# Designs tried in a protein design run: peptides against a protein of PDB entry 3V4O. Part 224

Target 1, 234 residues: chain A of PDB entry 3V4O
Amino acid sequence: DQPLAKDKVALLIGNMNYREHPKLKAPLVDVYELTNLLRQLDFKVVSLLDLTEYEMRNAVDEFLLLLDKGVYGLLYYAGHGYENFGNSFMVPVDAPNPYRSENCLCVQNILKLMQEKETGLNVFLLDMCRKRNDYDDTIPILDALKVTANIVFGYATCQGAEAFEIQHSGLANGIFMKFLKDRLLEDKKITVLLDEVAEDMGKCHLTKGKQALEIRSSLSEKRALTDPIQGTEY

## One batch from the design tools (peptide; made by RFdiffusion4, then SolubleMPNN)

Design b2_p30_3_s4 (from b2_p30_3, 20 letters changed)
Fold by OpenDDE base, seed 5:
Order: sequence, then C-alpha cells, then structure tokens
Structure b2_p30_3_s4 (fold): chain B 234 residues (1-234), chain A 30 residues (1-30)
Amino acid sequence: as target 1 above (234 residues)
Amino acid sequence: DELEELLKKLEELLKELNEVKLQSYSPELK
C-alpha cells in the first residue's frame, strides 16, 4: 500500500543576475544539482534561471497546468526573497529596488492554485531570505487554503532570517542545497528527510545561529519523493 | 500522455521566452 504518484513534476527557479539587487552565485549550481537529483527520482523537471516577473508568472502558470489529481508538485526557488506576515515572496530578476509584493510572486498564492488541482503532494523548497520587507506595507488578503494535508514547506532559513550561499567558491552551493542534496534521494517521508537535513545543517558552524532550516507541513500520509509513479513498471 | 504533451508545450513556450534559460529534463520531450 505504498503511496503512488500519478506523476511527478518539478519547477525549479534560480534567480541570480538581478538588475537592481545584489547578484547571487549559488542558484545556478543549486538548480543544476537539484535537477539531476529530481530526475533520478523520476520527476519531470523544468529548470529556469534568471526569470523576469513576466517569465516567472508564465512559468508558474504553465507549471500549474501540468498538475492534476494525484500529481506530485515540487516548486524550488533560489534567489532573493522576503516574507511579510507569513507570506513568502519570490523576487524576479527585474524587480525594482525596492520591490513590493506586486513585483513579486507570492508562494501562498501558488499553493492555493496547486490545491485546486487536487495534487497528491505539494512541496515547496524555498532557498531565499525570509526577512521582512519594510518597503512593502501591503497586507495581502489571501483566500483560505483548503485542508489537503499534503503540503510541505522546506524553508532554507527560519522566519525573519536570511538564507546564505557560500561565495568564497564560484561553484559552491547554498547552505540549504549543500545539505539537501546529500539526502534527497533517500526513501523517507519527505518531512523526515527534511528533518534530517535540518540536523545536518544545524551542525554547520558557518551558519550556526544565522540560518536554520524550518519545516512546515501538514502531511498526513507517508509521502516521499521516491514514491513510484502510478502505472510505471520496472 | 496528456501530461507529456503539456510539458512539451510548456517547454516550447518557455523557450520562446528565453531558450538559454530553459532546461527540461523530461526524456519524453527529446
């Protein structure tokens, strides 16, 4: 009675070459490595880099069209971001300085739309800062989420904190991906997997006290990224 | 299947936006 996925689809976005904000380095490598790992997990992966607001919105919209009942959906984002009032905002590369919510993509809005697709699992891996944006005083009124018990958030950092990349090396991973990649292929419930990643990350002296993985989930089933796709025979 | 077709469509649309930004790792689309 192992859980089955109708299909597994992932959208990976890595923004690094910002026009009006500091450039990042790790998203390129992180997206690449995560893509390869997810492919090994039989995910259909679309990976995109340096997306403008227009491109990001289109990518998300089209990604949503791929989701359906029982499909595992995974959204990974690496780039600048912020969190206001519990809402996470991904920052496109063409976002102004300062950026506001209207310039960014709200993850919770995406989640809402994913829930409407009756997906089997919704995983968000957000490798971005979660500090409050004081220049954005908008309080978004979001529709209430459905109770689907299939949502997992892996925040690279805790609320109000920053997510870091190692820039002393041109090919270094972000801190989150550095530890995530070592366990991603393990056949474990996704929340358990992330918990182990959190412990590994917690041992990193470089970011101790600065960055900590936060897991937020409402997952009532033992769903894993390794779950086989329905109808597939080996 | 339908999902593969949609994925292909997505890939095509994204390529139209910026081909250098898109990498699809679905073997079905090759």
Scores: peptide ipSAE 0.059, ipTM 0.370, DockQ to the pose 0.014
Fold by OpenDDE base, seed 3:
Structure b2_p30_3_s4 (fold): chain B 234 residues (1-234), chain A 30 residues (1-30)
Amino acid sequence: as target 1 above (234 residues)
Amino acid sequence: DELEELLKKLEELLKELNEVKLQSYSPELK
């Protein structure tokens, strides 16, 4: 009795070339690798790099249009970010310095909109920092979330901590993706898969005490990224 | 594929972990 997905759609965003903030390097490679892996899992993948606020909002809107009842939705983000009051904010490349919530995209707002689509699974893979932005004292008022029991958050780092990329002679790869890519194709419940990734990451000497994967989920069914799409399983 | 070659090189470098520098995804705010 394997769960089935109506469809599988992923939006991957990698922001590197910030205008008012330090540039990153790893998101390019990480988005590319994740794109190839998710396509092997029969995801419809939209991969975008270096998005402005306007472009990011449009990308999310287009992504939401592809979601419907029973559809698996996956959002991956690699770039600068912060977390205030439990809300995760993705930073566009044209964000000012300092930036505030009004300049960024709130992941929890996206989740709310995904729930309205009655998706079968909502996965967020956030390769960003989760430190408090002291320049933003606003408390966002979020709509109450529905009880859908189909939500998985994979944070590249724990609350209040930083996420890192490894740079060597001009090359860079994110710590999260380094370990995620090795297990992503495994036929396991997504939370179990991420738990194993967390263990692998924990063995990394470079980030011990600096970065640790956090899984936050409400998933009542054995949903996996390998789940077949309805109508194509036979 | 140049990108594939680059990825292979990156994997080798990550395996060796020689002269590694960590870059935070947290920007320096003004």
Scores: peptide ipSAE 0.307, ipTM 0.704, DockQ to the pose 0.390
Fold by OpenDDE base, seed 2:
Structure b2_p30_3_s4 (fold): chain B 234 residues (1-234), chain A 30 residues (1-30)
Amino acid sequence: as target 1 above (234 residues)
Amino acid sequence: DELEELLKKLEELLKELNEVKLQSYSPELK
């Protein structure tokens, strides 16, 4: 039977113009392209660029208000980031140099809050570097996650590795988005879809040995981004 | 319906916070 979503909501964040860190270019195009694609999938999409810590926290808080039982929640982030002890941190544009966990947003904390909303699906697409931040000596103590079996992480790169953007004719596109956009509309289980994206990315000679998609999931149901919304004619 | 209302509220609030930035780079993103 076709799974149904109560609703589908996505928050897309692209950080490019960092004050204390190298500027990026790809997030602009990536957020734009992903926005259009997710809207075609009947997601309610909020797209934001160059968010400060305050703005990011506010955006996440407001995003969480949109989540409820059975709602599909998707968080996309493109920007600087790091990963310490399995925790992913999104870096706001006003983060200091060096930044620490208190300056950043922990994805796993967001996931915890999403679980409290009893969402139907939690998808995180993280287009950021995942190198360890040696300047952050804090080990975050996170509450144990619930076993909801509705979690999907799509990491643009492997743990400890970097994510790259490809510039062509003056336009920059993240390599993750380059391949994701070609398959995002496919009616497939999200993990299957991402696996295919991973294969496509693996064929890219430019990033062989440098960047590879990592999928981390606990998804017990055949949930797809194409799943229809309850009560709709789709 | 309630979700749509909340979405609208969110968009308004976030647009206010990020309006200048969005207009500077890509206003259609919001």
Scores: peptide ipSAE 0.048, ipTM 0.410, DockQ to the pose 0.016
Fold by OpenDDE base, seed 1:
Structure b2_p30_3_s4 (fold): chain B 234 residues (1-234), chain A 30 residues (1-30)
Amino acid sequence: as target 1 above (234 residues)
Amino acid sequence: DELEELLKKLEELLKELNEVKLQSYSPELK
């Protein structure tokens, strides 16, 4: 039994040049590396950098248009972010200081929309902090998610914690991507793959006690990023 | 091409990890 994807589509967003927040460096390289890897996996990849709120929303809309029944959807984000009440918020480069939920994109809302497309797999790779934003007192009331058993979250860090980039001699790479890229092409169930990434990250002395990968999934099938596209090789 | 060169350099530097600074993806808010 070989799992098949109708198609594979990925949206990669890297925000670095924030207007009202500290600038980042790693997302540029991370997005590039991930783009190349995902293309090797036959993903249709849209990679964007330094998106405003308006641009991010448009990018997500366009991404959703590419999704359909059985399609593998992957969203990668690298940049500033926060998590309130289990909801992850991606921060656009034009977000004010302080930012609130109305200025940001909620990942869980995107997930809901992806579910409506009846995707075959929904993968979220979030290279952002997950600390609470005390300036955002909004409690979002989200519609209940469908039970699709095809959701995988790869958080660069654990709940309430921070994600980091490693800066060395002017170059920077996200810690998450540093380890993810080594395993991404492996033909393994995505949760197993991420688990191995977590172990690799756990061996890094730089981030022990500071950053740990968290996997949240409800994946009931052996779905892998290496799964062939239907009609091609199977 | 230029970015590929930077990637190679980055990979080498990351392997050595001699002088590393961690930058948080959490900004200080006003």
Scores: peptide ipSAE 0.298, ipTM 0.693, DockQ to the pose 0.369

Design b2_p30_4_s1 (from b2_p30_4, 26 letters changed)
Fold by OpenDDE base, seed 4:
Structure b2_p30_4_s1 (fold): chain B 234 residues (1-234), chain A 30 residues (1-30)
Amino acid sequence: as target 1 above (234 residues)
Amino acid sequence: MEEEERRRLEEERKKAAEEKAKEEAGLQAL
């Protein structure tokens, strides 16, 4: 039996025009390309660029309101970020320098809230650095996650490593999106799809030894982004 | 013929190396 989604909803955030941090270029193109691909997969896509902390929090709140039992939720983020103690932090464009956890959005907190919605699938695609922020000594108290067996993280890079974009060509993708976009429409279990993306990225001579895709998943069912929405006649 | 082919291959390798170097120089950490 092919898994069915009650609905499919994606929030895509691309932050590039930082006030107090280096400006990026890839998030613009990456969000655009991913938006088009996810729409072809019948996702309801909300795509936003250059969000302040307040706007990011509001966007996440609105995204969560669209989630319900059996809904596929996908969060994509491209921008500055860091990882402390296994917690991923997305950096808003108005974040101070240095930024701290109170200025950022914790992905694991979002996951907790998504689990409360009894979603059918939770996918996080995080195109950001995962280096430790030494200016943030906060140990977040995270609520215990439920055992939902429907979680997939695609990290653009390994723990403690950087993710990269190519800035010289103007409209170049981030390294992660460069490879992800070529496989995203494939009818495969999402973890299998990401594994293939990881292999493709591993062949990239530019980032060999510098950036590698990491997949972290607890997914007990063969769920794909191509899964049909319940009630749609195929 | 062998010299022309060798020259073409060297030029292609040089071009590929230059393109690679340009791409590497354009890497920015997120």
Scores: peptide ipSAE 0.398, ipTM 0.749, DockQ to the pose 0.385
Fold by OpenDDE base, seed 5:
Structure b2_p30_4_s1 (fold): chain B 234 residues (1-234), chain A 30 residues (1-30)
Amino acid sequence: as target 1 above (234 residues)
Amino acid sequence: MEEEERRRLEEERKKAAEEKAKEEAGLQAL
């Protein structure tokens, strides 16, 4: 049976104009390009730039309201971030220096909430660093995730490593998006697609030994971003 | 001919290394 999505919804967040942290450039272009691609895949796309903590939380809440049983949910984030004890934290533009978990949005908390919606697919594309934040000693006690077998993480880099953008070109993508955009429209299982992106990134001489795509998935079904929406004649 | 070809190859390698270094210098961690 061809997998069908009840709907397809994406939230894209690009943070670049930080108040207390280095400004970035790539998130603007990356969010724009990804928006166009996901719309071609019939996603309902909400794209937002330079969100404060309050705005990010509201955006996530609104995104969650669009999720329901069988809906494909995709969260993309480009910006500053960190990872402590396997928990990924997205940094709002108004985060203090140093920032802590209380100032940031935990991706795993979002995943938990997505699971409660009985989504058909949960995709996280995280274009952020995954270095430990030594200024945050909080050990998040996250409740055990449900076994939904519909989760895919595409991390722009490995655990404990950095993700990079190219700042010399005014229109340059982040390293992750540079390769992702070339394959995103392919009709392939999302994990297979990301694996091919990983191989392409692995050939990049700029980031060899510095950045590598990590795919983390528990996906028991063949699900693709190209999967048709139920009730649509294709 | 061999010395000119060797010099061209060295110049190309140097140019490629400079371009790579310039690109690497343009990397910003997120």
Scores: peptide ipSAE 0.409, ipTM 0.759, DockQ to the pose 0.393
Fold by OpenDDE base, seed 2:
Order: sequence, then structure tokens, then C-alpha cells
Structure b2_p30_4_s1 (fold): chain B 234 residues (1-234), chain A 30 residues (1-30)
Amino acid sequence: as target 1 above (234 residues)
Amino acid sequence: MEEEERRRLEEERKKAAEEKAKEEAGLQAL
């Protein structure tokens, strides 16, 4: 039987105009493109740009309020980020230099909260660097995640590596989004879809040996972003 | 014939390297 979603909700965050860090360009277009695609997939999409720490936390809280049992939750982030000890940190635009974990949002904490909502699917698409932040010595003691077998991470890059945007002809797009957008509407298990995106990205000569998509999943069901919402007659 | 083919391959390699360098110059780390 094809899995059904109770609802589908996405939070998209693109941070570009950092106060204390280099400005980015790609998140603007990437969030826009992804918004349009996810809406075609019947996601309720909240798209936000240039969020402060306070605004990001509020956005996540509001996002969590839309989650419930069987709901598909998707979080997309494009911006500065880092990864310490397997924990991914999204950097708000008002983060100090250097930033620390207390200034940032931990993705794994968000995942924990999503699990508490008994979501049907948790997808994280993280278009950020995954280098260690040497200025953050905090070792987060995270509670063990529940075994929900409904988690998919699409990392724009490998652990310890950078993710890139390309400026071509005045437009800047993230490498990840460049390839993701071409496949996102395909009716495939989300991990299969991302694997194909990884192969497409692997053909990019520009980022060969510099950036590669990493998929981390615990997904025991054939869930796709195309899965219909319960009670919707197509 | 072999020298012309070598020259073409070298020019293509140079062009590909220049295009790559131009595109790499447009790369910004997130």
C-alpha cells in the first residue's frame, strides 16, 4: 500500500545577509525555487529569509505546531552552518563572530522535537558547510533519538567539507539545489531520489572532489514527497 | 598529423582548464 501523509509541511530558511559573516547569494533563489516545487507537491510551505536567532527559533516553533502524527515535515536550510561531533548547526544572520552553539540552531534538537510529534516523515535538506567550528568547544549532550525509522538527511556536502554556490550569468545557485530541483517532483522514495541527485551532482566537474551529496537515512517505508495527503481525492 | 592532433588536444585541454578556472572563481563556500 502506498504510504499516505496526514499533511505535508515544509519550513524553508535561507540566510544570506549576515551581519558578522560573509554574505551569500544562492539562498534567495534556492528558497524560491524549492518553495514553488514543494507547493506543486501539495506541501504547506513557509519560506523565510535572513532570520535572526530569535526569528529562527520562532519559525521552528511555529513549524512544529503544524506537525502531528503522520504529517510529513521537511526542513530546508541554506546558509552558513557547521557540524560538531555529528550535530548540525544552522547559523542565524545575527550570529556573532565567532559563533557558538548557543547562537545557533541545532538540527538534531529540531529532529527530536519532530519525533515527539510522531511525524510520518522527517526530511532535512541542509545546504550548508559541514566543517567543524573550532571556536565552539561545546559538546552537546543530546538525548538519544527515538527509533522512528522515518528520517532522511540530505546534506549538500560531505562531513567536514564545504558546500558551494555558483555564480553564473549574475545568478547564484547552490550546487545542491541546482541538481535537486530537476528531480524533486519525481515519484520516488525520497532516498532513491536523493541518490539520483547525488549521481547528477557527481558529474559536475566544478565540485568534483570538493562537494558531494551525503544521504543519511533511517527510512523503513517507501515514502516519497509525492505521497498523497489523506482525504484528498486525486 | 600527430603534431596537429596533439596541438588540438592541448588547446582543448587549455580551454577546458580556463572554463573550469572561470567557474571555480564563481564558487563561494556557504
Scores: peptide ipSAE 0.386, ipTM 0.747, DockQ to the pose 0.328
Fold by OpenDDE base, seed 1:
Structure b2_p30_4_s1 (fold): chain B 234 residues (1-234), chain A 30 residues (1-30)
Amino acid sequence: as target 1 above (234 residues)
Amino acid sequence: MEEEERRRLEEERKKAAEEKAKEEAGLQAL
C-alpha cells in the first residue's frame, strides 16, 4: 500500500548575513530553489532568511504547531553550524563570536519535539559545517529519542568536516543543494534519493576529499517526499 | 587526426582544469 501523509510541512531557514561571523551567499538561492521544489511536492513551506536566535526559536515553535500525527516534517537549514558530540547546532545571525550552544538551536532537540507530535516522517537537511566548536564545552544531556523508525538526516558533509558553497557567475549555491535539487522531485524512498545525491556529489572534483554527503536514517518504511497527502487526488 | 584529437583533448582538459581552479577559488566554507 502506498504510504500517505496526513500533511506535508517544511521549514526552510537560510542564514547568511551574520553580524559577527563571515557572511554567506548560498542560503539565499538554496532556500529559494528548495522552496519551489517542495511546493511542487505539495509541501506547505515556510521559508525564512537571516533569523536571529529569537526568530529562529519562534519559527521552530510555529513549525512544530503545524505538525501532528502522520504529518511529514522537513527541516532544512543552510548557514553556519557546528556539531558537538553528535548534536547539530544551527547558528543564528545574531550569535556572538564565539557562539555557544546557548546561542544556537540544537537539531536533536527539535527532533525530540517532532517525535512528540507523532509525525509520519522527520527529514533533516543540514547544509552547514559539522566541525566541533572548541569554545563550547557543554555536553548536552538530551532525553532519549523515541524509536519511531521514521528519521532521515541528510548532512551536507561528514562529521568533523566543512560544507561549502560555490560562487559561479555571481550566484552562489551550496554544494549539497547543487546536487539535491536535481533529484528532489524523484519518486523514490528518501534514503535512496539521498544516496543518489551522495553519489552525484562524490563525482564533484571540487569537493572530493573535502565534502561528502552523510545519510543517517532509521527509516524502516518506504517513504518519499512525493508521497500523496491523504484526502487529495493522486 | 590523432594529434589534433590529442590536442583537443588536452585543451579540453586544460579548460576543465581552469574552470575547476576558478570554481575552487569560489569555494567558501559554511
Scores: peptide ipSAE 0.393, ipTM 0.747, DockQ to the pose 0.323

Design b2_p30_4_s2 (from b2_p30_4, 27 letters changed)
Fold by OpenDDE base, seed 4:
Structure b2_p30_4_s2 (fold): chain B 234 residues (1-234), chain A 30 residues (1-30)
Amino acid sequence: as target 1 above (234 residues)
Amino acid sequence: EEEEERRRREEEERRKAEEERKEREGLQAL
């Protein structure tokens, strides 16, 4: 039996106009392109740019309100970020320099809240650096995640590494989105799709030895972004 | 004809190489 989604909801955040950090360019284009693709996949998409900490927290809260049993939830983030002790932190545009965990949103905390909604699928696409922030010594004590077997992380880069964008062009994508966009509409298990993206990105001479896609998943079912919504007669 | 096709291929390869160079120079870490 083909897996069915009760609904499909995506939150896309692109932060580029940082107050106290280097400005980025790719998040604008990346969020736009991903929005169009996810809409073709019948996702309800909320796309937001240049969010403050307060706005990011509110956006996540509103996103979580749209999640329910069997709903597919997708969170995409493009911007500055860091990873400490396996916890991913998204940096708001108003974050101080240096930023700390108290100024940022922890992705694993969002995942916990998504699990409480009994979602059918939880996908995180994180187009950010994964280098340690030496100015943040906070070890988040996260509650143990439930065994839901419906979690997929697509990291634009490997642990301890950087993710890159191309800034010479006003319409350049991040390296991750450059390859993701070409495969996102394929009717494949999401982990298989991301694996193919990883292979494509691995052929990129620009980032060879600097950036590599990492897939972290616990997905026991053949779920795809193309899965139909329950009750939609195609 | 064959020389024009060769010239077109060389120009396309040069264009691709220049674009690649510009992309490499334009890399910014997130």
Scores: peptide ipSAE 0.417, ipTM 0.787, DockQ to the pose 0.361
Fold by OpenDDE base, seed 2:
Structure b2_p30_4_s2 (fold): chain B 234 residues (1-234), chain A 30 residues (1-30)
Amino acid sequence: as target 1 above (234 residues)
Amino acid sequence: EEEEERRRREEEERRKAEEERKEREGLQAL
């Protein structure tokens, strides 16, 4: 039997107009393109741009309220970020320079909260740098994650590496979104889909040896973003 | 005909090389 989603909910955050950090361009277009694609996949999509710490926390809280047992949850983030000790931190637009974990949103904390909702699938698409922040030595005491076997991380880059955008005279896209958008509508297990995206990115001469997609998954079922919502008679 | 086809190929290669150059110059870390 094909896996069914109880519902499909996505939160998309694109931060570009940082106060104390370099401004980005790609998150605007990337959030827009991804919004349109996820809507075609029958996701309920909340798309937000240029969020402060307070606004990001509120957006995550509201997103979590939409999650329930068997719901597919997708979090996309494009913006500045870092990774310390395997923990991913999304940087709000009002973050100080240097930023620290207390100023940022820890993705693994969000994951923990999503697991408490007994979601059917948890997908994180993180279009941010994964370099260590040397100004933050805080080891977040993360509570042990439950073994839910329904988690997929698509990192735009490898651990300790940077993610890039192409700033053309026109619309800028992140390298990750450039390739993700071409495959996102495919009816494939999400990890298979991301693996194909990784291969496509690997052919990109611009980022060869600088950026590579990393997939981290415990997904034990053949779940796809195309999976139908339960009770929708198509 | 062959000379027009050669010119078209050379123009396409130049266009691709210029696009690639512009993309490289526009690469920014997030």
Scores: peptide ipSAE 0.414, ipTM 0.783, DockQ to the pose 0.338; fails the geometry check
Fold by OpenDDE base, seed 1:
Structure b2_p30_4_s2 (fold): chain B 234 residues (1-234), chain A 30 residues (1-30)
Amino acid sequence: as target 1 above (234 residues)
Amino acid sequence: EEEEERRRREEEERRKAEEERKEREGLQAL
């Protein structure tokens, strides 16, 4: 049976114009390119740039309202971030310096809420650093995730490592998006697609030994971003 | 013809190497 999505919804967040942190460049181009690609894949795409904490929380809430049983949900984030104790935190543009978990959005909390919607697929593409934030000693007590076997994380980098962008060109991508964009339209299981992206990134001499794609998946079914939407006669 | 093709390849390799150098200098951690 060909897997069918009830719908496909993506939230893309690119934070670059930080108030209290170094400015980034790649999120602008990365969000734009990914938006165009996901639209070709029949995703309903909400793309937002330079969100405050309040705006990010609202965007996530609105995104969650579009999720329902069998819907494919994709969250992409490009910007500053950190990882403490396996929890990924997206940093809003108005975050203080130093930022803490209370100033940031926890991806695992979003995942929990997505699972409550009984989504068909949950894809997280996190183009951010995964270094520990030593200024945040909070151990988040996360509720146990449900066993839904439909979760895929594409981390731009390994645990404890940095992700990079190229700032030399005004139109340069982040390293992750540079390789992801070339394969995103392929009709392949999402974990296979990301594995190929990882191999492509592994050939990049710029980030060899500094950045490597990490795939974390519980996906037990053959699901692809190319999967058709139910009830759409093509 | 072979010398022009060799020169073109060398110029392209030099261009690629220079672009890669510029990209390395432009790397910024997120």
Scores: peptide ipSAE 0.408, ipTM 0.781, DockQ to the pose 0.360
Fold by OpenDDE base, seed 5:
Structure b2_p30_4_s2 (fold): chain B 234 residues (1-234), chain A 30 residues (1-30)
Amino acid sequence: as target 1 above (234 residues)
Amino acid sequence: EEEEERRRREEEERRKAEEERKEREGLQAL
């Protein structure tokens, strides 16, 4: 039997117009394109741009309220970010320079909260850098994650590396979204889909040796973004 | 016909090469 989602909910955040950091361009288009694709997959999509710390926290809280047992949750983020000690931090547009963990949203903390909702699937698509922030010496003590075997991370880049966008055009995608969008509608296990995206990205000469997709998964079941919602008569 | 097709291919290759150059120059880290 094809696994059924109780519901499918996505939060998409694109931060571009940073106050104290370099402005980005791709998150606008990337969020827009991903919104349209996820809607075709029957996701309930909340898409937000240029969020302050307060607004990001509120958006995450509202997203979590839509999650429940068996719900597929997807978080997409495009913007500045960093990774310290395996913890991913999304940078709000009002973050100071330098930013620290207290100014940012920790993805692993969001994951913990998603696990508390007993979600059917947790997908994180993180289009951000994964370089260490040397200005943040805080070792976050994160709460232990549950063993839910339903977590998938698609990192736009590998650990310690940068993710890139193309700024020569106002309509250019980030490198990750450029390849992700072409496969996102495929009826495949999400890890298989992301693996194909990784291969496609690997052919990109622009980012060869600079950016590579990393998949981190504990997904023990065949789950796809195309999985039908329970109780929807198709 | 063959000359027009060759010319179209050369223009398309030049367009792609210029686009690639612009993309390479426009890379920005997130």
Scores: peptide ipSAE 0.410, ipTM 0.786, DockQ to the pose 0.383

